# Ledger of designs, part 26: peptides against a protein of PDB entry 5TUV

Target 1, 107 residues: chain A of PDB entry 5TUV
Amino acid sequence: KEVIDRLRYLKAEIEDLELKERELDQQKLWLQQSIKNVMDDSINNRFSYVTHEDICNCFNGDTLLAIQAPSGTQLEVPIPEMGQNGQKKYQINLKSHSGPIHVLLIN
Target 2, 107 residues: chain B of PDB entry 5TUV
Amino acid sequence: AQECQNLEVERQRRLERIKQKQSQLQELILQQIAFKNLVQRNRHAEQQASRPPPPNSVIHLPFIIVNTSKKTVIDCSISNDKFEYLFNFDNTFEIHDDIEVLKRMGM

## One batch from the design tools (peptide; aimed at target 1 T73 Q74, target 2 I99)

Design b2_p16_6_s4 (made by RFdiffusion4, then SolubleMPNN; from b2_p16_6, 8 letters changed)
Fold by OpenDDE base, seed 1:
Structure b2_p16_6_s4 (fold): chain B 107 residues (1-107), chain C 107 residues (1-107), chain A 16 residues (1-16)
Amino acid sequence: as target 1 above (107 residues)
Amino acid sequence: as target 2 above (107 residues)
Amino acid sequence: HTIKPSDQPISYTLSK
C-alpha cells in the first residue's frame, strides 16, 4: 500500500517536472530569438562596441589582442605541441565564412 | 521497491536539469541586459561627443580578447580574404569572449 | 567564458 502510494506520487511529480522542463525549453528558445533580434537591429548594431579603455580596464599587465569576427566564426585551440625546433607551440585557429576578421593590438 | 528507487533517481535527475536550465536562462537574461546597457552607454557618449568614435578605436561585437605575457612572441598568418587566421604563440594565453568582457565592465 | 590551452582541443563559435 505504501509502495503503491509512493509510486503514484513519484509518477505524478515526474509528470509535473516534465511540464516544467518543457516550459523552460520554450522560454530559452524565445529568449534566444529575442537576443538575436535585439543584436541584429540596425541601431543596436551601430552601437554594439567596446573601447580600448574598456578593455584596458578589464585586464592588467598583459599584451591584449582584440579579435573581431562575424557571428558564426569558428575558433579552435589545439593541444599545445612541440615544434620542430623544440619550442612548444600554442595556437589559435580562426575561420570565418561570412566576412573578414579584424585584429587590434590594445596594449 | 526497486521501481520506487528508479523513479526517485529519475526525479532527482530531472530536478538537476531544471536547475541547470534555470541558471542558463538567467545568464541569457543578463547577457541581454548587458548588451542593452552597452548600446545605451555608447549612444549617450556619441551624443555628448557629437561624433562617432574613430573606426580603429573601438571593437565591434562579436569579439574575443586574447591576453598573454608581454614577453610572449606572437606570429600571425592571414589568408588573402582575411577569413582565416592562424596565431602562433611561444607561451600560453587566455581567451575571453565578449560576454565575459561585458560582465567585467559592469554592464 | 575563459579559454586556455589544455590537454584537450577546444572549439568555440563566436556569437553562438
Scores: peptide ipSAE 0.447, ipTM 0.900, DockQ to the pose 0.840
OpenDDE base, seeds 2, 3, 4, 5: peptide ipSAE 0.433, 0.429, 0.437, 0.420; ipTM 0.897, 0.898, 0.899, 0.897

Design b2_p16_7 (made by RFdiffusion4)
Pose (drawn by RFdiffusion4):
Order: structure tokens, then C-alpha cells, then sequence
Structure b2_p16_7 (pose): chain A 104 residues (1-83, 87-107), chain B 106 residues (1-49, 51-107), chain P 16 residues (1-16)
């Protein structure tokens, strides 16, 4: 039949596709680890910052609010319902205080 | 028969997912070289100048909140711990540290 | 009801 070996063929490709994903899952998980190791060198943390000029160059006009918090800080944004509509940002930081810079 | 329809749908799924994973994989690489160059760029600027801590500097990780000039922004802290509430009377946008690094080059 | 929920880290904004 045309269908029974449309199976055998498809069932012979997905394992290549399955192993490819396993490989891609391993590559991603120790690429992320190498990223974590670089951003927590004490020397590299010293220079891991951006200036006002940089932000202004990438955001034309308007009011800009820069919010800085430790890693793992959770940010929750509810739906713009009505109650006047509500536009709000819920910030939860367990590892430390947050720093807010008003960009001009 | 339906074991044929099930695997064709599953195949495209795996394909569409494996593709997206290869995309975020190179984005993660781009994230590192952008971070390395950003660090190298700041070291070079410090040899021609040190900027003060609370001003003119934003440490990673961070977010950028963009809204209109006529928009009022309120900041509320309550009795509950580890909570921050920002209110806007109008729409806003949130951008990440990764995107701003891309917009500035590297 | 939440429209977005994220975790902020050096890997960027990650959906939760």
C-alpha cells in the first residue's frame, strides 16, 4: 500500500529528528552554562553596564524607565481589563532591592 | 491510516520545533559575543576617563519601560514583602537587556 | 488574569 510505507519512511526519519533534538538540547544546556560562567566573573560583572547615551540611541523620544533587579526577579503583567483600564507591572524580588533610573 | 496522519503532524511539529531551537541557539551565541564586546568596550572607555555608580550607568540584568510623555507613572510598595507595583494610566512597552545590546550593535 | 509572566535573568526574559 501507499500508506504503509509512507509510515516506514516517516518512522525512519523521526529518529534522525529525535537525535537531532537531543543534540540540540545538550548544546543549548551547556551553552547556557557557559553564559552563566562569563557573566559571573568578578571582572566581567564590573563592566556589565550600559550608559544613558546608549539607551537614548535605541529609543527615540518619550519617557524611558530603566529598572534594574537581581537575577531571578519575576515580572508579572496582568491583562488590560477595566475596573478605567489598568496597565500595571508586578515586580517580585527576593534576592535584593531594585534600582530605577529615569532616562532623559 | 490515522497512524499516518498522526506522524505527519508530529513530524512537522518536530521540524518546526527543531528549527526554532537552532534559532535560539545562535541567538544565545550572539548574546555572549555581544556581552563580551560590551565589556571590552567599557574597559576601553575607562582608560580614556570612572563613571559614578547611581548615575549614567545601568547594570545587567535590566528592563526598559517605554511610555508616552503624558503618561503618569506610579510606584507602590505595600505591606507584603518582595513586591513592587508600577501603575500606568496608558499603554507601555517592556524591552530587555538582550534587545538593547543588539540595537547598539554589540 | 495574567497576560505575561516572566523571569528576569542574564538569559533574558523567560516565560514561566
Amino acid sequence: KEVIDRLRYLKAEIEDLELKERELDQQKLWLQQSIKNVMDDSINNRFSYVTHEDICNCFNGDTLLAIQAPSGTQLEVPIPEMGQKKYQINLKSHSGPIHVLLIN
Amino acid sequence: AQECQNLEVERQRRLERIKQKQSQLQELILQQIAFKNLVQRNRHAEQQARPPPPNSVIHLPFIIVNTSKKTVIDCSISNDKFEYLFNFDNTFEIHDDIEVLKRMGM
Amino acid sequence: TLQYKYSLSYLGLEPL

Design b2_p16_7_s1 (made by RFdiffusion4, then SolubleMPNN; from b2_p16_7, 5 letters changed)
Fold by OpenDDE base, seed 5:
Structure b2_p16_7_s1 (fold): chain B 107 residues (1-107), chain C 107 residues (1-107), chain A 16 residues (1-16)
Amino acid sequence: as target 1 above (107 residues)
Amino acid sequence: as target 2 above (107 residues)
Amino acid sequence: QLAKKYKLSYLGLIPL
């Protein structure tokens, strides 16, 4: 009797949680699309950039590469493995399908 | 009962997912705000300067930042069409996307 | 382990 009541309660709560989760999923989708639309706007796109100074202010005195690439560009970072010369290989592979990639050495 | 326990586990799982999704949603909101702030900043800056920024002085979104030690030797192989890049590093590196950069900028 | 793969997008780096 008590167990049955608890089960019913839990099931009802889970249903409510499911509704909440779906609501959040929809909100996420909407917001993602909104962001895309905002970024694709011609005026916004014109001003969608950061400066060298901005980047330098975000990081300390390390070597900084800024890589601008079209949306959809694939980035692959292989697991570091030992090379034939006994040195670990650290690599980044970039592949764009819609436009050229631009690389800037910041410092 | 075992069934009751199973539902309790399910409830907890859903609660955790909801929490995660709420967090992700907030991040998206912040991303949109950051982008809008960036655009406004740049528009205002260009208005004050009465000119766009110099060529090659800005990094357009989307971009990534690769940072590594000043001692790191970087080798880059580029395809003829500049659609493919292969970076080789003799040491470790870090990758940061534009979203993180905007956060660090305080946008 | 597998290599890390990402896609660059308006949402930043997205794991693939």
Scores: peptide ipSAE 0.613, ipTM 0.911, DockQ to the pose 0.815
OpenDDE base, seeds 1, 2, 3, 4: peptide ipSAE 0.548, 0.570, 0.601, 0.610; ipTM 0.904, 0.904, 0.907, 0.911

Design b2_p16_7_s2 (made by RFdiffusion4, then SolubleMPNN; from b2_p16_7, 6 letters changed)
Fold by OpenDDE base, seed 5:
Structure b2_p16_7_s2 (fold): chain B 107 residues (1-107), chain C 107 residues (1-107), chain A 16 residues (1-16)
Amino acid sequence: as target 1 above (107 residues)
Amino acid sequence: as target 2 above (107 residues)
Amino acid sequence: QLAKRYKLSYLGLIPL
């Protein structure tokens, strides 16, 4: 039957798609590890920085805070809520477990 | 017919996931390239200057940028060990990671 | 109700 043939075709195609998806998953893992290795390299790490000028060129007209923190630092942004004084609360909470956090006011 | 329809839905779902994963993979590739370009730029710059950049003039990866209005009042509470930061803003802000910054830099 | 949570990593900000 035509329907049976269509079913077989679809099942076969889905199987091929599964293989493709798994391939992409593996590639992602490989690339993530590659990036990590590259960044962890001592020479690369030494030169893994941006300048104040770089940041200023990326953003115009606003106050900029640069926050450097160790990998794994947790960042929490609460949903803005009304404060006791009727003002909305805008907050950022940072917690590092492996080293100090450094904050620079760019402009 | 219903079974065919179910499989077609599944097929489409998988195709969309594959597309998303392909996009994510491309982004990772670009991230790695951007990082390598950053390192090369900095190495070259330091070679030309025959010195490293001054302390506190650079932001080491990983980092985030907080962007807010010049009129925004920022209050910051810091733990004694500088492992915890609590920021309070009287207005909205934007957060950008280092990946986005590198993109904006054209790396 | 729930705060947005992220982790800083070599991959940038990762939602938690």
Scores: peptide ipSAE 0.609, ipTM 0.911, DockQ to the pose 0.843
OpenDDE base, seeds 1, 2, 3, 4: peptide ipSAE 0.516, 0.555, 0.555, 0.609; ipTM 0.902, 0.903, 0.903, 0.911

Design b2_p16_7_s3 (made by RFdiffusion4, then SolubleMPNN; from b2_p16_7, 5 letters changed)
Fold by OpenDDE base, seed 2:
Structure b2_p16_7_s3 (fold): chain B 107 residues (1-107), chain C 107 residues (1-107), chain A 16 residues (1-16)
Amino acid sequence: as target 1 above (107 residues)
Amino acid sequence: as target 2 above (107 residues)
Amino acid sequence: QLAKKYQLSYLGLIPL
C-alpha cells in the first residue's frame, strides 16, 4: 500500500509539473513576442542603438568590430583548422536573409 | 519500488527544467527592461543635443561585437548584396552579443 | 572543439 500510494502521489505530481512546464513555455513565447513588438515599435526602433562611446566603455585595449545585422542572421564560427599555409584559420561567417550587414570599426 | 525510483528521477528532472525555464524567463524580462532603458536614455540624450546622432556613429540593434588583439590581421570578404560576410583572422577573437553590451552598460 | 553556430535574435545570440 505504501508503494502504491507513493506511485500515485508521484504520478500526480509529475502531471502537475508537466502543466507548470507548459505554462512556462507559453509565457516564454509571449515574452518573446512582446520583445519583438517592443523593438518593432517605430519610436523604440528609432532609438534602438548604442554609441561608439558605449562600446569603448565596455571594452578596453583591443580592436573592436561592431557588426549590425538583421534579426535571423546566421553566424558561424568554424573550428580553427590549419590552412594550406600552415596557419590556423579563425573565421566568422555571416549570412543574412532579410537585409544587408553593416560593419563598423570602433577602434 | 523500481518504478518509484524511476518516477523520482523523472520528477527531479522536471523540477530542474522548470527551474531553468523560470530563470530564462527572468532573463528575458531583464533584457526587455534593459532595452527600454536604452531607448529612454537615447531619447533623452537626443533631446538634450537637439539632434540625432550621425548615422554612422551608432550601432543599431541587433548587433555583435568582435574583440580581437590590435595585432590581429582581419580580412573581410563581402558579397555583392552585402548579405554574406566572411571574416578571416590570423588570431583568436571573442564575440559578444548586444545583451552582454547592455549589461555592461548598466542598462 | 565544436563549430559554433548562432542566430541573431531581436536581443542576443541564440545558439544553434
Scores: peptide ipSAE 0.603, ipTM 0.912, DockQ to the pose 0.738
OpenDDE base, seeds 1, 3, 4, 5: peptide ipSAE 0.580, 0.584, 0.575, 0.591; ipTM 0.911, 0.906, 0.905, 0.911

Design b2_p16_7_s4 (made by RFdiffusion4, then SolubleMPNN; from b2_p16_7, 7 letters changed)
Fold by OpenDDE base, seed 2:
Order: sequence, then C-alpha cells, then structure tokens
Structure b2_p16_7_s4 (fold): chain B 107 residues (1-107), chain C 107 residues (1-107), chain A 16 residues (1-16)
Amino acid sequence: as target 1 above (107 residues)
Amino acid sequence: as target 2 above (107 residues)
Amino acid sequence: QLAESYELSHLGLIPL
C-alpha cells in the first residue's frame, strides 16, 4: 500500500536525521573544546582582555560593573522578592570554585 | 494514517532541532573568530605602546558586565576567600556577557 | 518571572 511505503520512507528519513543530529552534537563538543584550547593557550590567554574604553564604548550613561571570574563560576539571579522593608530585592549571586572573583567599577 | 502523521511530526521536530544546532555551531565559530580578533588587536596595541596595560585597567575573560542606573545603590557581600559574591541592588539591572561585548566591539 | 541561573564558560554565559 501507498501508506506502507510512506511509513517506510519516513522511518528511514528519521533514522538519517538522527545520525545527522548526533553528528552535529559531536561537532559542537569538538568546537567547544577547540575554543577552550585556544583560550587556554599561553599567548592567547595573555591577551584575552578588554579595556575600560572598550566597555565604555559599548555602554553609556549608566553604572557599569565588570565582574571577572574563572570559568565554571555559577551565576544566579533570583526572582525579585519583597524585602523586609517592602523593597524589592534585586540580587546577583556568584560562586566560584577555582579562583577569586574580581570586580571593577567602570564608571 | 495516524502513524504517518506521528512520524511526520517527529520528522519536523528533528529537522528543527538540526537547524537550531547548525545555527549554534555557526555562532560558536563566530565567537572563536571574535576572540582571535581580540587577541590580535591587543597584541598589536601592546606592540605599538611597547608595554602592556596596567593589570587593573583591563578586564580579563571570562567576565560579565552589570549595567544599572547611576542612582542604583549597590551593596556587595564578599566571602573571605572572594570566591562568593552577593550583590544587592535597590533597582533593576542588566547583565551582559563577554560574547555580547565582543560583538558590540565589532570583533 | 523566572529565576535565572547561569554558568560562566570560557566564552559566554551558559543557561542552567
């Protein structure tokens, strides 16, 4: 039947797509590892920075905090909730596991 | 048949995931290029200046930028080892990662 | 609104 043929075709295509998806997943992992390797290179690491001027050129008119932390640092932004005084609490929680966190006030 | 319809839905779902993953791979490639461009820029700049920038004048990757009003009051609690930070704001803020900064810089 | 959690990767924030 035509329906049976369609089913077979779809199943075969889905199988091919599954293989393609797995290929892409692997490529992503390889690329991510490549990025890590490039950034961990001693020379690249030495020059892996932006300046205050760079940041100021990207943003204007506000208070800017630059927070540098090791890779793997966890960042949490809880839902704003009412504080004890009725004021909403806007928070950022940072937790590093491999090194200190550094904060710079840009402007 | 219902089975054909189910498989067609699955096929479409897989196709969309594949498309998304392809896009993500492209983004990662661009990020790596941006980083390499940053490194090249900094190397050239330091060569011309004949010295590196002061350590506290630059922001090393990875980092995030917190943008808030100049009127926003910011309180910060820091752990003894500086591995944990708690920021409290009396108003809203925006967070931008280093990728976004590099994009805004035109890297 | 939803609470946001991220991990700082080598390059960029990753949603958790």
Scores: peptide ipSAE 0.654, ipTM 0.913, DockQ to the pose 0.739
OpenDDE base, seeds 1, 3, 4, 5: peptide ipSAE 0.589, 0.598, 0.601, 0.600; ipTM 0.907, 0.907, 0.907, 0.907

Design b2_p16_8 (made by RFdiffusion4)
Pose (drawn by RFdiffusion4):
Order: structure tokens, then sequence, then C-alpha cells
Structure b2_p16_8 (pose): chain A 104 residues (1-83, 87-107), chain B 106 residues (1-49, 51-107), chain P 16 residues (1-16)
């Protein structure tokens, strides 16, 4: 039949696809780990910053609010329902205080 | 028969997912070289100048909130711990540290 | 009801 070996063929490709994903899952997990190791060198943390000019060059006009918080800080944004509509940002930081810079 | 329709749908799924994974994989690489160059760029600027801590500097990680000039922004802290509430009377946008590093080049 | 939920880290904004 046309269908029974449309199966054997498809069932012979997905393992290549399955192993390719396993490989891609391993590559991603220790690429992320190598990224964590670089951003927590004490020397590298010293220069891991951006200036006002940089932000202004990438955001034309308007009011800009820069919010800095430690890693793992959770940011929750509810739906713009009505109660006047509500546009709000819920910020939860357990590891430390947050720093807010008003960009001009 | 339906074991044929199930695997063709599953195949495309695996394909569409394996493709997106290869995309985020290179983006993660781009994230590292952008971070390395950003660090190298700041070191070079410090040899021609040190900028003060609370001003003119934003440490990673961070977010950028963009809204209209006529938009009022309120900041509320309550009795509950580890909570921050920002209110806007109008729409806004949130951008990440990764995107702004891309917009500036590297 | 939440429209977005994120975790801010060095890997960027990650959906929870």
Amino acid sequence: KEVIDRLRYLKAEIEDLELKERELDQQKLWLQQSIKNVMDDSINNRFSYVTHEDICNCFNGDTLLAIQAPSGTQLEVPIPEMGQKKYQINLKSHSGPIHVLLIN
Amino acid sequence: AQECQNLEVERQRRLERIKQKQSQLQELILQQIAFKNLVQRNRHAEQQARPPPPNSVIHLPFIIVNTSKKTVIDCSISNDKFEYLFNFDNTFEIHDDIEVLKRMGM
Amino acid sequence: TLKYKYELSYLGLEEL
C-alpha cells in the first residue's frame, strides 16, 4: 500500500529528527551555562552596563523608564481590563532592591 | 491510516520546533559576543576618561519601559514584601537588555 | 488574569 510505507519512511526520519533535537538540547543547555559563567566574572560584571546615550539612540523620543533588578526577578503584566483601563507592571524581587533610572 | 495522519502532523511539529531551537541557539551566541564586545567597549572608554554609579549608567540585567510623554507613571510599594507596582494611564512597551544590545550593534 | 509573565535574567526575558 501507499500508506504503509509512507509510515516506514516517516518512521525512519523522525529518529534522525529526534537525535537532532537531543543534540540541540544539549548544545543549548551548555551554551546557556557558558553564558552564565561569563556574566559572573567579577571583572566582567564591572563593565556590564549601558549609558544614557546608548538608550537614547535606540529609542526615539518619549519618556523612557529604565528598571534594574537582580537576576530571577519576576515581571507580571495583567490584561488591559477595565475597572478606566488598567495598564500595570507587577515586579517581584526577592534577591534585592530595584533601581529605576528616568532617561532624558 | 490515522497513524499516518498522526506522524505527518508530528513530523512537521518536530521540524518546526527543531528549526526554532536552531534560531535561539545562534541568538544565544550573538548574545555572548554582544556582551563581550560591550564589556570591551566600556573598558576602552574608561581609559580615555570613571562614570559615577547611580547616574549615566544602567547595569545588567534591566528593562526599558517606553510610554508617551503625556502618560503619568505611578510607583507603589505596599505592605506585602518583595512587591513593586507600576501604574500607567495609557499603553506602554517593555524592551529587554538583549534587544537594546542588538540595536546598538554589539 | 495575566497577559504576560516573565523572569528577568542574564538570558533575557523568559516566559513562565

Design b2_p16_8_s1 (made by RFdiffusion4, then SolubleMPNN; from b2_p16_8, 7 letters changed)
Fold by OpenDDE base, seed 5:
Structure b2_p16_8_s1 (fold): chain B 107 residues (1-107), chain C 107 residues (1-107), chain A 16 residues (1-16)
Amino acid sequence: as target 1 above (107 residues)
Amino acid sequence: as target 2 above (107 residues)
Amino acid sequence: QLAERYRLSYLGLQKL
């Protein structure tokens, strides 16, 4: 009897949690769409930028590459492997499908 | 009973997923706020200056920042259409997206 | 042969 009651309770709780999770999923979808809409707005898009100074203030002392690319650009970082000369290869591969990629050296 | 244990594990798993989703939602909210603040900042700055910033002085969203040592040798291969970039580094690097940059900027 | 793959979008970098 106790086990049966516990089972019923757990099943009911799980059902409530399922509803909560669905609610959160819907909220996420809505918020993502909202962000997209805000960014796609013509006025917002015009002012959607940071400056060299902004970047420099965020990172100090290192070489900084700013890579501007269209949405949907794919970035691949291979697992470092030993090269022919015994040096590890550190690589970034970028592929855009909708426009050119722009690279700026900041520091 | 074994069934109770199974349901308790399931309940806990769902609770953790819900917690993670709640956190992700908060991050999205912050992202939208940060973007709106960025736009507002830039609009105000351009109004004060009565001119847009120089074209090559800004980085438009979306972008990424690659951070590496000043001693790192960087080789870059670019496709003819500039849709594809291959970066080779002789040392490690870090990648940061625009969301992180906006956070660091305090947006 | 293995690589980390990402997509750049309005949501930042998304791991694929």
Scores: peptide ipSAE 0.622, ipTM 0.912, DockQ to the pose 0.865
OpenDDE base, seeds 1, 2, 3, 4: peptide ipSAE 0.616, 0.612, 0.621, 0.620; ipTM 0.912, 0.910, 0.911, 0.912

Design b2_p16_8_s2 (made by RFdiffusion4, then SolubleMPNN; from b2_p16_8, 7 letters changed)
Fold by OpenDDE base, seed 2:
Structure b2_p16_8_s2 (fold): chain B 107 residues (1-107), chain C 107 residues (1-107), chain A 16 residues (1-16)
Amino acid sequence: as target 1 above (107 residues)
Amino acid sequence: as target 2 above (107 residues)
Amino acid sequence: QLAKRYQLSYLGLIPL
């Protein structure tokens, strides 16, 4: 009796949790769409930038590259492997499908 | 019973996923707020300066920052349409996205 | 080990 009651209770709770999880998934999708809408707004888009100063204030002491690319751009960082000359290859591969990539040297 | 134990494990797993999803939602909310704060800052700054920044002086979202030693040699191969970039580094690098930058900026 | 792959979203990198 107790086991049966416990099973029933757990199953009911899991069902409720499943509903909650689906609700959260939907909320995430809505929020992601909201972010897209906010950023695609003409006024917001016009002001959606950071300055060189901003970047320099966030990072110090090294070479900084700013890579601007369209949303959806794919970034690949291969596992460093030894090249033919025995040097490890550190690489970044970028592929855009919707527009050009722009690179700025910050410092 | 074993079935009760199985359901309890499932219950706990779902609870943890829900917690994670709640955290992710909160992060997205904060990201949207940070973006809006950025826009507001830039609007105010341009109003004060009575001019927009030069086109090549700002980094438009979305972007990434690559940080590497000043001693690192960087080679870049670019496709004719600038849709593909291949960066070669002779040493390690760090990648930071625009969200991290906004956080570091205090947005 | 697998190569790290990301996609630029409207805000931030998304692991693939």
Scores: peptide ipSAE 0.602, ipTM 0.912, DockQ to the pose 0.781
OpenDDE base, seeds 1, 3, 4, 5: peptide ipSAE 0.578, 0.582, 0.552, 0.558; ipTM 0.911, 0.911, 0.905, 0.905

Design b2_p16_8_s3 (made by RFdiffusion4, then SolubleMPNN; from b2_p16_8, 6 letters changed)
Fold by OpenDDE base, seed 2:
Structure b2_p16_8_s3 (fold): chain B 107 residues (1-107), chain C 107 residues (1-107), chain A 16 residues (1-16)
Amino acid sequence: as target 1 above (107 residues)
Amino acid sequence: as target 2 above (107 residues)
Amino acid sequence: QLAKRYQLSYLGLIEL
């Protein structure tokens, strides 16, 4: 009796949790769309930038490259493997599908 | 019973996923707030300066920051349409996205 | 061992 009751209780709870999870998934999609809408707004888009000073204040002492690319741009970082010359290869591959990539040297 | 144990494991798994999804939603909300704060800051700054910043002096979202030693040699191959970039580094580098930058800026 | 792949979203990198 106790086991049967426990099973029934657990099944009911899992069903409720399934509903909650689906609700959260929908909320995530809604929020992602909201972010897109906010950023695509003409006024917001006009002011959606950071300055060189902002970047320099966030990082110190090293070479900083700022890579601006369209949403959806693919970034690949291969595992550092030894090249033919015995030097490890450190690479970044970028592929955009919707617009040009722009690179700025900050410092 | 074994079935009871299986359901308890499933329940716990779902609870953890729900917790993770709730955290992710909170993060997205904070990201949107940070973006709005950025826009507000920039609008105010341009109002005070009575002019927009020069086009090449700002980094538009979305972007990434590559941080590497000043001693690192960087080679870049660019496609004709600037849709594809290949960066080669002779040493390690760090990648930071725009969200991290906004966080570091205190947005 | 596979290369790390990312996609730029509207806000932040998404690991693929």
Scores: peptide ipSAE 0.601, ipTM 0.912, DockQ to the pose 0.780
OpenDDE base, seeds 1, 3, 4, 5: peptide ipSAE 0.577, 0.582, 0.582, 0.590; ipTM 0.911, 0.911, 0.911, 0.911

Design b2_p16_8_s4 (made by RFdiffusion4, then SolubleMPNN; from b2_p16_8, 7 letters changed)
Fold by OpenDDE base, seed 5:
Structure b2_p16_8_s4 (fold): chain B 107 residues (1-107), chain C 107 residues (1-107), chain A 16 residues (1-16)
Amino acid sequence: as target 1 above (107 residues)
Amino acid sequence: as target 2 above (107 residues)
Amino acid sequence: QLAAKYQLSHLGLIKL
């Protein structure tokens, strides 16, 4: 009796947790869409930028590449492998599908 | 019963996932707030300056930042339409997204 | 460094 009751209780609780998880999933989707809408707003979009100074203040003493690309752009970083000359290859591959990529060199 | 133990493990797993999803939602909310703060900052700055920033002095979202040593040699191959970029580095690099930048900016 | 693929979202990188 006790084991059966425990099983029933656990199953019911798991069902409730499943509902909660689905609720959270929906909230995530809604919030993601909200962010998209906010950023796509004409006024917000006009002011959706950072300055060179902003970037420089965030990072020190490095070569900085700022890469602006459309949403949906794919970024691939392969495992470093040995090149033909015996040097490890460190690579970044970018592929945009909706617009050009813009690269700015900062210091 | 073994079934009871299995369900308890599943229950715990679901609880952890729910916790993770709750944290992710909170992060998204903070991201949205950070973006709105960025927009507000920029609007205020442009109002104070009575002009927009120079076109090449800003980086529009979304973007990423690539950090590498000043000694790193960077080679870039670009498609004719600028939709595809291949970066080659002779040393390691770090990638940071715009969210991290906004955080570092205190947005 | 491990092999990684990402996608730029409207706000932030999404790991694929």
Scores: peptide ipSAE 0.581, ipTM 0.912, DockQ to the pose 0.709
OpenDDE base, seeds 1, 2, 3, 4: peptide ipSAE 0.513, 0.519, 0.531, 0.536; ipTM 0.905, 0.903, 0.905, 0.906

## One batch from the design tools (peptide; aimed at target 1 E76, target 2 I64)

Design b2_p17_1 (made by RFdiffusion4)
Pose (drawn by RFdiffusion4):
Structure b2_p17_1 (pose): chain A 104 residues (1-83, 87-107), chain B 106 residues (1-49, 51-107), chain P 17 residues (1-17)
Amino acid sequence: KEVIDRLRYLKAEIEDLELKERELDQQKLWLQQSIKNVMDDSINNRFSYVTHEDICNCFNGDTLLAIQAPSGTQLEVPIPEMGQKKYQINLKSHSGPIHVLLIN
Amino acid sequence: AQECQNLEVERQRRLERIKQKQSQLQELILQQIAFKNLVQRNRHAEQQARPPPPNSVIHLPFIIVNTSKKTVIDCSISNDKFEYLFNFDNTFEIHDDIEVLKRMGM
Amino acid sequence: DNKFFIHPSSLFIFKEL
């Protein structure tokens, strides 16, 4: 039949696809680890910053609010329901205080 | 027969997912070289100048909140701990540290 | 409507309520 070996063929490709994903899952997990190791060198943390000019060049006009918080800080944004509509940002920081810079 | 329809749908799924994973994989690589160059760029600027801490500098990680000039922004802290509430009377946008690093080159 | 450009690999944990 046309269908029974449309199976054997498809069932012979997905394992290549399955192993490819396993490989891609391993590559991603220790690429992320190598990224973590670089952003927590004490020397590298010292220069992991951006200036006002950089932000202004990438955001034309308007009011810009820069919010800085430690890693793992959770940001929650509810739906714009009505109660006047509500546009709000719920910020939860357990590891430390947050720093807010108003960009001009 | 439906064991044929199930695997064809599953195949495309695996394909569409394996493709997106290869995309975020190179984005992660681009994230590192952009971070490395950003660090190298700041070191070079410090040899021609040190900028003060609370001003003119934003440390990673961070977010950029963009809204209209006529938009009023409120900041509220309550009795509950580890909570921050920002209110806007109009729409806004949130951008990440990764995107701003891309927009500035590397 | 609000627009979000938070990358999935960000150190910020994002949730839509």

Design b2_p17_1_s1 (made by RFdiffusion4, then SolubleMPNN; from b2_p17_1, 12 letters changed)
Fold by OpenDDE base, seed 2:
Structure b2_p17_1_s1 (fold): chain B 107 residues (1-107), chain C 107 residues (1-107), chain A 17 residues (1-17)
Amino acid sequence: as target 1 above (107 residues)
Amino acid sequence: as target 2 above (107 residues)
Amino acid sequence: EVKIHISENSEIKFTKL
């Protein structure tokens, strides 16, 4: 009856939504690959940078460190915990596997 | 029926996932556009200057920006091969990726 | 003025996630 009809409707809609979700997943993969291709282009790679001025225009008033590292570099920010002296630990751990890490003080 | 309610919950869950995926696709599109605009800007700038920027004056992608107070003491330990970095801060910090920077730059 | 101390040639190794 009404419940059966509603069930049929919902099942059909969920099936359509599943198809839509898969379509979006495919589009995401395509776009990610497109971005990768653009960034991997030798000419684009040569010009893939920002300046100190760019960074300074984006941020004001604080100390800014720029950390350049290869794609895939492991970034860890441990949960702040109390140290032996009662001070919270604020840390960044970086591990690169494909190249050196470069650090610049911006301001 | 209970099954109808379960399917309605499932439908809503799928709709929300689809919405999120659509938003993520939009972000990826914007990232690609921003990157292309960055490359174009830099190419034009170097053409006008008739030279590339000094190596230490630019930050190559990918990178992150660490933002912390001017009062923060930062200690950095570097491995021999410069593949591992440990940053210690005596206070809190913020991390911003290159994507966010490009957004802030208006690319 | 921000204080930045850099110690090179560290023996510290990170644990991979």
Scores: peptide ipSAE 0.072, ipTM 0.863, DockQ to the pose 0.057
OpenDDE base, seeds 1, 3, 4, 5: peptide ipSAE 0.067, 0.045, 0.068, 0.066; ipTM 0.866, 0.863, 0.865, 0.868

